# Ledger of designs, part 15: peptides against a protein of PDB entry 2AKA

Target 1, 299 residues: chain A of PDB entry 2AKA
Amino acid sequence: MEDLIPLVNRLQDAFSAIGQNADLDLPQIAVVGGQSAGKSSVLENFVGRDFLPRGSGIVTRRPLVLQLVNSTTEYAEFLHCKGKKFTDFEEVRLEIEAETDRVTGTNKGISPVPINLRVYSPHVLNLTLVDLPGMTKVPVGDQPPDIEFQIRDMLMQFVTKENCLILAVSPANSDLANSDALKIAKEVDPQGQRTIGVITKLDLMDEGTDARDVLENKLLPLRRGYIGVVNRSQKDIDGKKDITAALAAERKFFLSHPSYRHLADRMGTPYLQKVLNQQLTNHIRDTLPGLRNKLQSQL

## One batch from the design tools (peptide; aimed at target 1 L11)

Design b1_p12_6_s1 (made by RFdiffusion4, then SolubleMPNN; from b1_p12_6, 4 letters changed)
Fold by OpenDDE base, seed 2:
Structure b1_p12_6_s1 (fold): chain B 299 residues (1-299), chain A 12 residues (1-12)
Amino acid sequence: as target 1 above (299 residues)
Amino acid sequence: MQELLELIKKLE
């Protein structure tokens, strides 16, 4: 039996090549969150490499279809430059930036046209994520004054689809009741059936505060629950702290924290990756009969 | 088109 995630990846690539029918509800996970919520750091922690654009403001300006494929080799490939294998992940970052600028121009505008990136690695589980632009309320630089609504409209094209799971990334060091990720998820998934909560920045919470009630699914219940993660600090990134060392520090954080120790086996980036692989695989299995019938009716 | 038909057959 072929792996279900690679099978859906081939469908995604085929549909991207013929021009996306906006009507395709492929089983996928859309990643949503405010600017600086830690989305890019979560994705890089899955790969174990720094490869996403970094900066202030809107960094992701096009949807990034990130296809992680477990392999004996480590390299990346873009759908827009077939046959070129990237082994330097800095070159992957530069290609994302160049391909983004090619379509959006210099004005830091957004485009709904996806970038399709496949990463082969021995360190990943099979997993496909759609990284979406970070929600913002304040235009920066030459961004149009309505950029908030443009981002929202683009996100809605993904998250309104019934077969779209939502990875809602929220920082713990902000009011979680006011999380942009949880707000948009609640708008399109009011019963919390399609949403997976990720809580970042647990290490940056004020002394005497914790996110225990959120992580225990008691505050804002999601059927699929919440997973806490600890990303590298900006100082750790600038200091080139190894992601493997950061994942060990994350494990130590959960095990040593009085509020999280009892949850530690259901927290952290490796557990999140496993859960997402399992949930996506199961979701594909559940949606495949309907997808097959739809595709057969269009032929 | 032909690749898509082959993928659909793999969904059966």
Scores: peptide ipSAE 0.085, ipTM 0.785, DockQ to the pose 0.135
OpenDDE base, seeds 1, 3, 4, 5: peptide ipSAE 0.078, 0.074, 0.040, 0.080; ipTM 0.779, 0.776, 0.725, 0.777; seed 4 fails the geometry check

Design b1_p12_6_s2 (made by RFdiffusion4, then SolubleMPNN; from b1_p12_6, 4 letters changed)
Fold by OpenDDE base, seed 2:
Structure b1_p12_6_s2 (fold): chain B 299 residues (1-299), chain A 12 residues (1-12)
Amino acid sequence: as target 1 above (299 residues)
Amino acid sequence: MQALLDLIEQLK
C-alpha cells in the first residue's frame, strides 16, 4: 500500500479540483495561533527555506494547504499553476502573495479559498498542514472592523471537523493560559483529544521563568502533549541566518537549559516533524475506513 | 470523477 499521507494529498487535490463542495472531513492538521505566535516560522523550519509571507498583522489571509513530500529533489508546485516547478523559494513567497492578492484584493481581506502548495525536499518528512490566518483583535489597513470574527469563522470551518487535528501554536513569552490557539482548541476539543501543543519563543522568556510545567503536560494537559521549539529571532531572519544553523542552536538551547535538558530529546523542530508525521499517519489509518465508506455512498 | 473513484479504490 502507498504511503498514507501522499494518498490523502491526492484526495485533497482531487477535491480541490471539483470545488470542494463535498462535505469531506479529511484527516488533516490545521495550524492555529495568534498573530506573531510563530506559525510561519515553524513551517519554514520544516522546509529549511524562507518562503512564507512576512510582516506585521495578518500575513496568511487564505488557508495554505502545505504538502511536504520527502524526495531526492527540492522544488515546489502550486495546484493553481500545474507544471511550473519552483526552485527559488523567494519566487514561492511571491506567488503566495500574488495569488492571495488576486482573490482577496489589496484591502488585506481574507478568503476561505485554499492555496495548495506542495514542497518536495530531501529535508522533510511526509507531512500535510493547513496553515490558517492568525487570530487577531485589531483590524489593519482597510480590513473590516469584524475581521476577528471573519478569521474565527474561517478557522472554525476546519477545527470543528472531527478528523481535523489541531496544531496549537503558542508563544511562551506570553500568558499561555490566555493563548488564542489553546482557547480555540479548548472550545472545539474540550477533552484535548485532537490538539497538539507547540510552544514557541522559549528563548524569549523572562529570566527566572520557564515553561517546564506546560511542556511536561502538567499545566494544561493535552492527550497528544506539547513540543517546544526555538525559531530564529527577527534579527536572525533579517541577517539571513541559515535555518540549519538555527536548528543547531535550538538543540543547544534545550540541552543547555536547566529546566528543559531532561526533555531535550522530545523537543525541537526535528522531533516535531517526526511526531507530526507519525500522528498524521496513524490518524489517517484510523479514519480512512470511515472515509472510504462515506465516499462510496456518495458516488 | 473517474480519478476520484480510482483513488477511493486505493483506500484500505
Scores: peptide ipSAE 0.046, ipTM 0.771, DockQ to the pose 0.134
OpenDDE base, seeds 1, 3, 4, 5: peptide ipSAE 0.040, 0.039, 0.043, 0.040; ipTM 0.761, 0.761, 0.759, 0.759

Design b1_p12_6_s3 (made by RFdiffusion4, then SolubleMPNN; from b1_p12_6, 6 letters changed)
Fold by OpenDDE base, seed 2:
Structure b1_p12_6_s3 (fold): chain B 299 residues (1-299), chain A 12 residues (1-12)
Amino acid sequence: as target 1 above (299 residues)
Amino acid sequence: LEDLLELIEKLK
């Protein structure tokens, strides 16, 4: 039986090649969150490689369609340079930066034109995510004063679509009631039907506080629930801490924490990856009949 | 276009 996620990936690639139809509502997962919420770290933890741009302010400045494909080999390919296989993930990072700058220029502006990156790896499940620019309130450097609205408008192009699932990434060490990710999700998904909550930075919460009520889906209920993760600290990233070691530390964190021990089997990055694969697969299955009819009517 | 038609045929 043909895998549904790779099938939709081929549709995405084909539509990108002929010009994206803005009216197409492909089943997808859009990743949303404030700057420094931990989005890039979650994606890198799925791959087990450092390959996304890093820095202060807006790091992701174009949508990144990240297609993870389970394979016996490990390499990356960009749609804009077909036939070039990247085996060094530092070169992948540099290509994302170069391709971003090629379109946006040097002023740290944003563009709605996606970068399409496919990563083949034995360490991934089939999964496609659209990484979106981090929400910001304050322009930095040469960014236009309306950059907040430009980012919001870009995000709205994805998250308003009925077939778009929303991966809302929120840090636990900030007030979740003020989460940029949960706010935008609530705006476009008021009943919480399309939103999956990810809670990062659980290890950085103040002593004597926890996010148990959120993770148990009692505070801000989502139909698809919440999954807690523990990412590498910025110090760990700068020190080149191994992602495998970080994932082991994450497992230990949940198992040893009094507030989270009972949830440990439904927490962490590996569980999140599995859930997202299942959620996307099921969502594609549910939307395929409607998508087929729409595509047939447009040809 | 041919590639798109082939993909549509695979959609069930």
Scores: peptide ipSAE 0.027, ipTM 0.718, DockQ to the pose 0.132
OpenDDE base, seeds 1, 3, 4, 5: peptide ipSAE 0.025, 0.026, 0.025, 0.026; ipTM 0.704, 0.705, 0.705, 0.706

Design b1_p12_6_s4 (made by RFdiffusion4, then SolubleMPNN; from b1_p12_6, 4 letters changed)
Fold by OpenDDE base, seed 2:
Structure b1_p12_6_s4 (fold): chain B 299 residues (1-299), chain A 12 residues (1-12)
Amino acid sequence: as target 1 above (299 residues)
Amino acid sequence: MEDLLKLIEELK
């Protein structure tokens, strides 16, 4: 039986090549969160490589359609330069930056035109995510004064779609009631039917505080629940701490923490990747009949 | 280029 995620990837690529129909509601997972919420780190932890742009302010300035494909080989390919295989993930980062700048210019503006990146790896499950620009309230550098609204409008193009699942990434060391990710998810998914909560920075919470009630789905209930993760610190990233070592430290964190030990088997990046693969596969299966009918009616 | 019709037929 053909894998459903690769099938939808081929549809996504075909529609991107002919010009995306704005009315196309493909089953997908959109990644949302404030700036510095840890979105890029979660995606890099899935791949086990540093390959996303880094910096202050808005780092992701175009939607990044990240197609993870389980393979015996490790390389990346962009839809905009088919046939070029990237084996150095630093070059992947540079290509994302160059392709972003080609469209947005030097003013750190944003564009709704996606970058399509496929990563083949033996270390990934089949998974497609749409990484979206981080929500911000304050323009930085040469950004237009309305950048907050531009980002919001871009996010709304994805998250308002009925077949869009929302990966809401929120840092635990900030007020979760004020999470930009959970706010936007609540606006478009008020019943919490298509939102998956990710709680980052659990290791950075103040002593005597924990996110247990959130992770147990008691505070802000989502049908699809919450998964806690521990990403590398900025110091660890700057020090080039190995992602494999960071994933081992994450496992140790959950197992050793009094508030999270009982949840440890349902926490961490490897579990998150597995859940997202299963959730996306099931979601594709559920939406395929309707999608087929819609596409056939447009022929 | 992959035929869009062929892709639609693969949707089950």
Scores: peptide ipSAE 0.073, ipTM 0.787, DockQ to the pose 0.128
OpenDDE base, seeds 1, 3, 4, 5: peptide ipSAE 0.065, 0.061, 0.062, 0.071; ipTM 0.779, 0.775, 0.779, 0.785

Design b1_p12_7 (made by RFdiffusion4)
Pose (drawn by RFdiffusion4):
Structure b1_p12_7 (pose): chain A 299 residues (1-299), chain P 12 residues (1-12)
Amino acid sequence: as target 1 above (299 residues)
Amino acid sequence: ITDEIDQIFDDF
């Protein structure tokens, strides 16, 4: 049903101003990743426009409820900016930065208050993800020292919930067994039943190595599987993001890599969008029947 | 909020 994701989108809007309640548990996807995993690039490739804040370290300092709606037209709206339509995605980036600073005292700390961004685009499938602060160790920023723990605690508030699917994002050019995202997913989902793996930067692996065993779901098995992507950034004449060319370059990469050609149809951003739309829809279908009665008891 | 949530389910 094309209606399940929009229904939950209304519930997310309604609960955007309701503070943390450990018992409230909507069916949704939380994006979890180490700060080196490239999780912004994954989201920007879904949208086809650069729109997320840039900076060293943390990009998301408040949870971003990103609701992507397939549309013939292309624009964005924030729940906190009633009626305004954003057509220039640079302004979308600037609003994320401004609304975040409006809330965060220190210009580098974090807050649990979500920003609710809806994007209508021909480049997206109907899909909703909650992007969360990336994980890191060295609090190299400017307050606070326990920032690693504040981030982990915020992530745990989301992902300890049973209806929260986990999109664990890890770079291929690292020790995947030591992935911050996969480790935290294992702490709360030991059976790997509600974690979807994403492997980024496959084109940056060392010469003569590959991530076939993980992509084939053999080395670190997850019921919902792994999907690989690459960010082969292409810019148009104006120096702006060209998503059609970037997706073609990604497709060329998987078709030409001897380790991945046999999986190409199950790799890349378009396929990832398809998988997330499907899994999120089925998950909502599964959880919606008991949802109204459960919510009453939990509020 | 309860009334709003009930309305969302009724609309659905």

Design b1_p12_7_s1 (made by RFdiffusion4, then SolubleMPNN; from b1_p12_7, 5 letters changed)
Fold by OpenDDE base, seed 5:
Structure b1_p12_7_s1 (fold): chain B 299 residues (1-299), chain A 12 residues (1-12)
Amino acid sequence: as target 1 above (299 residues)
Amino acid sequence: ILEKIDAIFDEF
């Protein structure tokens, strides 16, 4: 069976070239979450590299279409600079920052215009994700006072599309009833048909508390369920802890935790990557025939 | 570009 994710990547690239990406209902996964929910860390764990902008507040300020492609080689390429192969992922980070600032300026504003980044790696499954700005309520620095609404409107451009799956990233060390990710997902997907829950920061929960009921899909049921992950701490990042070592620690966390041991084979970053690959592949198979018919009717 | 898009769909 042909690899459907690379096929959709070629469609995405073709539509990006004509400036129509925002209106196209391509089968995709939008990543949503509050600021500091752990979205960037989940994406970096898939790649096995540090390559996303870091900082306090709103770090992602444009949609990032991240196309992961399994390959024998490791490099990145941007759609806006075709033919340039990045092998240093710090240069990838700098290019994201520069391309963001080119459009938004230095005032920490946002833009709905996507950045398209393809990463070839032997360590990834084929997967395309759209990383979206973190939801916030408080403007910082020179951000416009309506930044909360600007972010919300940007997210709504993606998550309201019928062919958009939603990766809702929520921290476990915060009240899940207050999760910005699950709130927006419930607003646009009230039956929980398009939403995959990711629970981060399970290692930062108060002693004697756990997210078992959430992970067992008992508290806020999603058809596609929840997957718990453990990201590197800020100390681990500052200490240059390798992502491979972090993934081993994540596996150990789930296996050793009394509340999660029975779920351990359906938890963690590698399982999440596999599930997302399968879900996206199936979703593409189901939606592409209808999309083709729609496009042909508009021609 | 439309021809290119159609060609991609034909590979499905």
Scores: peptide ipSAE 0.195, ipTM 0.838, DockQ to the pose 0.623
OpenDDE base, seeds 1, 2, 3, 4: peptide ipSAE 0.144, 0.175, 0.154, 0.130; ipTM 0.810, 0.832, 0.819, 0.803

Design b1_p12_7_s2 (made by RFdiffusion4, then SolubleMPNN; from b1_p12_7, 6 letters changed)
Fold by OpenDDE base, seed 2:
Structure b1_p12_7_s2 (fold): chain B 299 residues (1-299), chain A 12 residues (1-12)
Amino acid sequence: as target 1 above (299 residues)
Amino acid sequence: IQKKIDEIFEEF
């Protein structure tokens, strides 16, 4: 069972090498959400390292195929730089930024061409995620005036695929009915069959408010449910607060919160990682029958 | 690519 995610990773790598990545209906999880919804922070929390681009506005500007592989060693490797092992995750961040800028230029434009990053770590479960650009309505700097449309079009290339699961990341401190992630998910998955809800920023909700109804799957039901997480604040990130300490604080948050205490064993980043590994593995198993023939028909 | 697909699927 543990080998199904590596199998799909080898398929992804094979198709990436021929430039066909964007058009293939491989079993995958696409990560969607508004700007600053906490997508990249969730991925960094899985790895336990700071390695994704940071800043204001559109941070992720190309799809990042993040392949997490459980290993006795900790290092990263890019598909575009085979054989180069990165052990400094700041160098990983810089390589993502440089490779993004090489393709998009310096104007903060976007490109649908994926970056393929594999992270080997003893701290991860086998998991592949596609981090996608954050949805925005307002162009910043030298961004084209249609940047919202370009991002949406790019996301649609992934989330419209039948075998794509959608990790919809929404902040709790914003109206969930206005969630860009849940809007796009509902557009392409109106029955909520492919969508997993992630609720971030639960620690930033107004006093006397909670997301219990959302997390209990009562407000906007998804077949795959919702998982709440607590990410580091921007201040904690800037202060280089340790991710391990942040994960301990997340556990404490859920256990101590009156509205979430009864859900605490089904919340938080470690539980999310486990659920995503299981859901992706099961989804691959369900998709494998006929996948070979489908892939052959797409060539 | 077809050969590589087949090789990958034959391992499972």
Scores: peptide ipSAE 0.204, ipTM 0.847, DockQ to the pose 0.735
OpenDDE base, seeds 1, 3, 4, 5: peptide ipSAE 0.121, 0.116, 0.068, 0.111; ipTM 0.801, 0.799, 0.764, 0.797

Design b1_p12_7_s3 (made by RFdiffusion4, then SolubleMPNN; from b1_p12_7, 5 letters changed)
Fold by OpenDDE base, seed 5:
Structure b1_p12_7_s3 (fold): chain B 299 residues (1-299), chain A 12 residues (1-12)
Amino acid sequence: as target 1 above (299 residues)
Amino acid sequence: IQEEIDKIFEEF
C-alpha cells in the first residue's frame, strides 16, 4: 500500500519534466496557513532536519513539492539538479533559497513554479506534500502591494483541485475563527471532505485556555479531523535544538496536559505523519483509476 | 513520457 505514493511521485516527476504540473489533478496534499502558522516547522519535523528557508516575512515563496521516501539511506535530491545527492541539509536549504531567488529575484516576490525536492530517510514515511507560501496581508520590503492576492491565487491553483487534500495549519494562540488556513479550506471545501486540520502552538496558549474543543472536532468539524502538534520555538530553532528531542517534548506535552491527555495517542507529529501517509495512500487508490482514464483522453 | 505513464499504471 505504501508503494502507491512513490508511484505517484514518478508521475509527478514525469509531468514536471514537461511543464504540466500545474494543470494535472494529481492526488496530493497542499499545505496552507497564515504566515508563521508553523507549516515549514511541521515539514521539518517529519524529516527530522532543518532544511527549509527561515526568516522574517514570507519564507516559502514558491510551491515546494516535498516527496518523502522511506529509505535505508538519508539524502535529498532536486528535480532541477538530477544526480546531485545532498547529505548536508543546510546545503538543501541554501539550494531552495538560491533556486527561489533565481526565479523570483531578490525582491521577496513569489512564483507559482514549483521546486521539486525528494528526501530519502529512514525516519520518514512515504509522503508527498506541497508546501505553499504563507498567507499574509501586509507587503514587506520590495514585495508588490498585491502580494496577498498573488499568494491567494497561487494557493487556489492547488486547493481548488478535486484530488487535492488540504493540510490546514492554524496556530492555537490565535482565534481559530480568524484562521487563514481554515477560511481558505472552507471556501474550496465547504463540507470539510478534503481538509485535515493541524493545530500548532498549543504550548503558547494563555494559561487557563485550551484548544480541546477544536481538537475534538467540535468547533469547526472536519471529516478528517484535527491533529495538534508542538513545534520548536523560534529560539529553539535558532539554537538548533534537536528535532528528536523536540518530538519527545511534544509527546510529554500532550501526556501531561490535563486538557489533551485523553487525546495524546491521536496527537503529535509522528501520528500526523502516519495519518497523512494513510490518507494520501487511500486517496491515491481512489483517484488513480479516474486519473488514468483522464490522461488517456488528453494525451 | 506516454510509455512511462503507461508503465506506471501497469504497476498499479
Scores: peptide ipSAE 0.155, ipTM 0.833, DockQ to the pose 0.611
OpenDDE base, seeds 1, 2, 3, 4: peptide ipSAE 0.124, 0.136, 0.125, 0.109; ipTM 0.814, 0.821, 0.813, 0.807

Design b1_p12_7_s4 (made by RFdiffusion4, then SolubleMPNN; from b1_p12_7, 7 letters changed)
Fold by OpenDDE base, seed 5:
Structure b1_p12_7_s4 (fold): chain B 299 residues (1-299), chain A 12 residues (1-12)
Amino acid sequence: as target 1 above (299 residues)
Amino acid sequence: ILEKINEIFEEF
């Protein structure tokens, strides 16, 4: 039996080549969250490399279809530049920025046209994620005054699809009742059937506070639950702190924290990656037969 | 492209 995630990746690539990416209800995981919620850091922690655009404001300005493929080799490739293998992940970052600017211009606008990036690595499980622009309320620079609504409309194109799972990324050091990610997830998935909660910045919570009730699925219940993660600080990123060292520190954080120790085996980036791989695989198995029948009926 | 899509589905 072929791995189901690579099978869907081949379907995604085929549909992307015909410009139909937005209209197909392919089994996928959309990543949603406010600006600075930690989405990019979660994705980089899966790869073990710094490769996503960074900065102030909206960094992700196009959907990024990130296809992780377990391999003995490490390299990246883009669907828009077939045959080029990237081994320097700084060049991957620069290509994302250049390809974004080519379509959106220099005004920091957004576009719904996906970038398709495949990363082969021995450090990843097979996993496909769609990274989406961070939700914002305040336009910056030359952004259109309606940028909040443009981002929302773009997210809705993905998260309203029945076969879309939602990775809702929320920072713990903010009021979780006001989480942009959980709000949009609740709007399109009111029963919490398609949503996986990720809680970042657990290490940045005020002393004497914790997110235990959220992580135990008691505050806003999701069928698929919540997973806490600890990302590198901006200081750690700037200081070139290795992601492997950060993952060890994350494990230590959960094991040592009084409020999270009992959950530690169901927390952290490696566990999140395993859960997402398993959930996506099962979701593909459940949805792909119906999708095949739908496509065959339209031909 | 449709043939390619069908080939991919046959591998499922």
Scores: peptide ipSAE 0.129, ipTM 0.801, DockQ to the pose 0.526
OpenDDE base, seeds 1, 2, 3, 4: peptide ipSAE 0.115, 0.103, 0.090, 0.085; ipTM 0.784, 0.784, 0.769, 0.763

Design b1_p12_8 (made by RFdiffusion4)
Pose (drawn by RFdiffusion4):
Structure b1_p12_8 (pose): chain A 299 residues (1-299), chain P 12 residues (1-12)
Amino acid sequence: as target 1 above (299 residues)
Amino acid sequence: LFEEIDELIEEL
């Protein structure tokens, strides 16, 4: 049903101003990743426009509820900017930065208050993700020293919930067994039943190595599987993001890599969008029947 | 069920 994701989108809007309540549990996907995993690039490739804050270290300092709606037209709206239509995605980036600073005292700390961004685009399938602060160790920023723990605690508030699917993002050019995202997913989902793996930067692996065993779901098995992507950034004449060319380059990469050609149809951003739309829809279908009665008891 | 969820949202 094309209606389930929009229904939950209204619930997320309604609960955007309701503070943390450990018992409230909407069916949704939380994006979890180490700061080196390239999770922004994954989201920007869904949208086909650069729109997320840039900077060293942390990019998301407040949970970003990103609601992507397939549309013939292309624009964005924030729940906190009633009626305003954003058509220039640079302004979308600037609003994320401004609304975040409006809330965060220190210009580098974090807050649990969400920003609710809806994007209508021909480049997207109907899909909703909650992007969360990336994980890191060295608090190299400017306050606070326990920032690693504040981020982990915020992530745990989301992902300890049973209806929260986990999109664990890890770079292929690292020790995947030591992935911050997969480790935290294991702490709360030991059976790997509600974690979807994303492997980025496959084109950056060392010469003569590949991530076939993980992509084939053999080395670190997850019931919902792994999907690999690459960010082969292409710019148009104006120096701006060209998503059609970037997706073609990604498709060429998987078709030409001897380790991945047999999986190409199950890799890449278009396929990832398809998978997330399908899994999120089925998950909502599964959880909606008991939802109304359960919510009343939990509020 | 959809109507009941929308009514719940209105009550919020």

Design b1_p12_8_s1 (made by RFdiffusion4, then SolubleMPNN; from b1_p12_8 with D6L E11S)
Fold by OpenDDE base, seed 2:
Structure b1_p12_8_s1 (fold): chain B 299 residues (1-299), chain A 12 residues (1-12)
Amino acid sequence: as target 1 above (299 residues)
Amino acid sequence: LFEEILELIESL
């Protein structure tokens, strides 16, 4: 049986090549969260490489369609650079930055035009994610004063679609009731049917506090639940701490923490990747009959 | 590209 995720990836690439007029509600996962919520770090932890732009403020300024493909080889390909294989993930980061700047200019503006990146790796499950700009309330530098609304409008183009799953990334060291990710998810998915909660920065919570009630789905119930993760600290990133070592530290964190030990087998980045692969595969299976009928009616 | 899309639809 052909893998459903690669099949949908080929449809995504074909529709991207025809241009924006294919308003097809393709089954996908949109990644949403505030600035510095840990979105980019979660995506890099799936790949096991540092390859996303880093910095203060709005780093992701275009949607990034990240297609992870399990393969015996490790390389990246961009849809805008067909035939060029990237084996250095620093060059992948530089290409994302260059392609972003080519369209948005120097003013740190945003564009709704996606960058399509495919990563082949033996360390990934088949998974497609749309990384979206981080929600912000304060313009930085030469950003327009309405940048918050521009980002919101861009996110709404994805998250309002019925076949869009929402990966809502929230930091545990902030008020989760005020999470920008959970707010936008609740606006477009009030019944919590298509939202998956990711809780980052569990290691940065104040002593004597925990996110147990959130992770147990008791505080803000989502049908698809919550998964806690522990990302590398900025010090760990600057110190070039290996992602494999960070994933081992994440596992140790959950196993050793009194509040999370009983959840440890349903937490962490490897479990999140598995759950997302399974949920996306099932979601594609459920939506394919409707998609086929829609496509056939347009022929 | 149209042929590729048709082939993809037929594979669904």
Scores: peptide ipSAE 0.054, ipTM 0.764, DockQ to the pose 0.142
OpenDDE base, seeds 1, 3, 4, 5: peptide ipSAE 0.049, 0.047, 0.039, 0.052; ipTM 0.757, 0.753, 0.750, 0.762

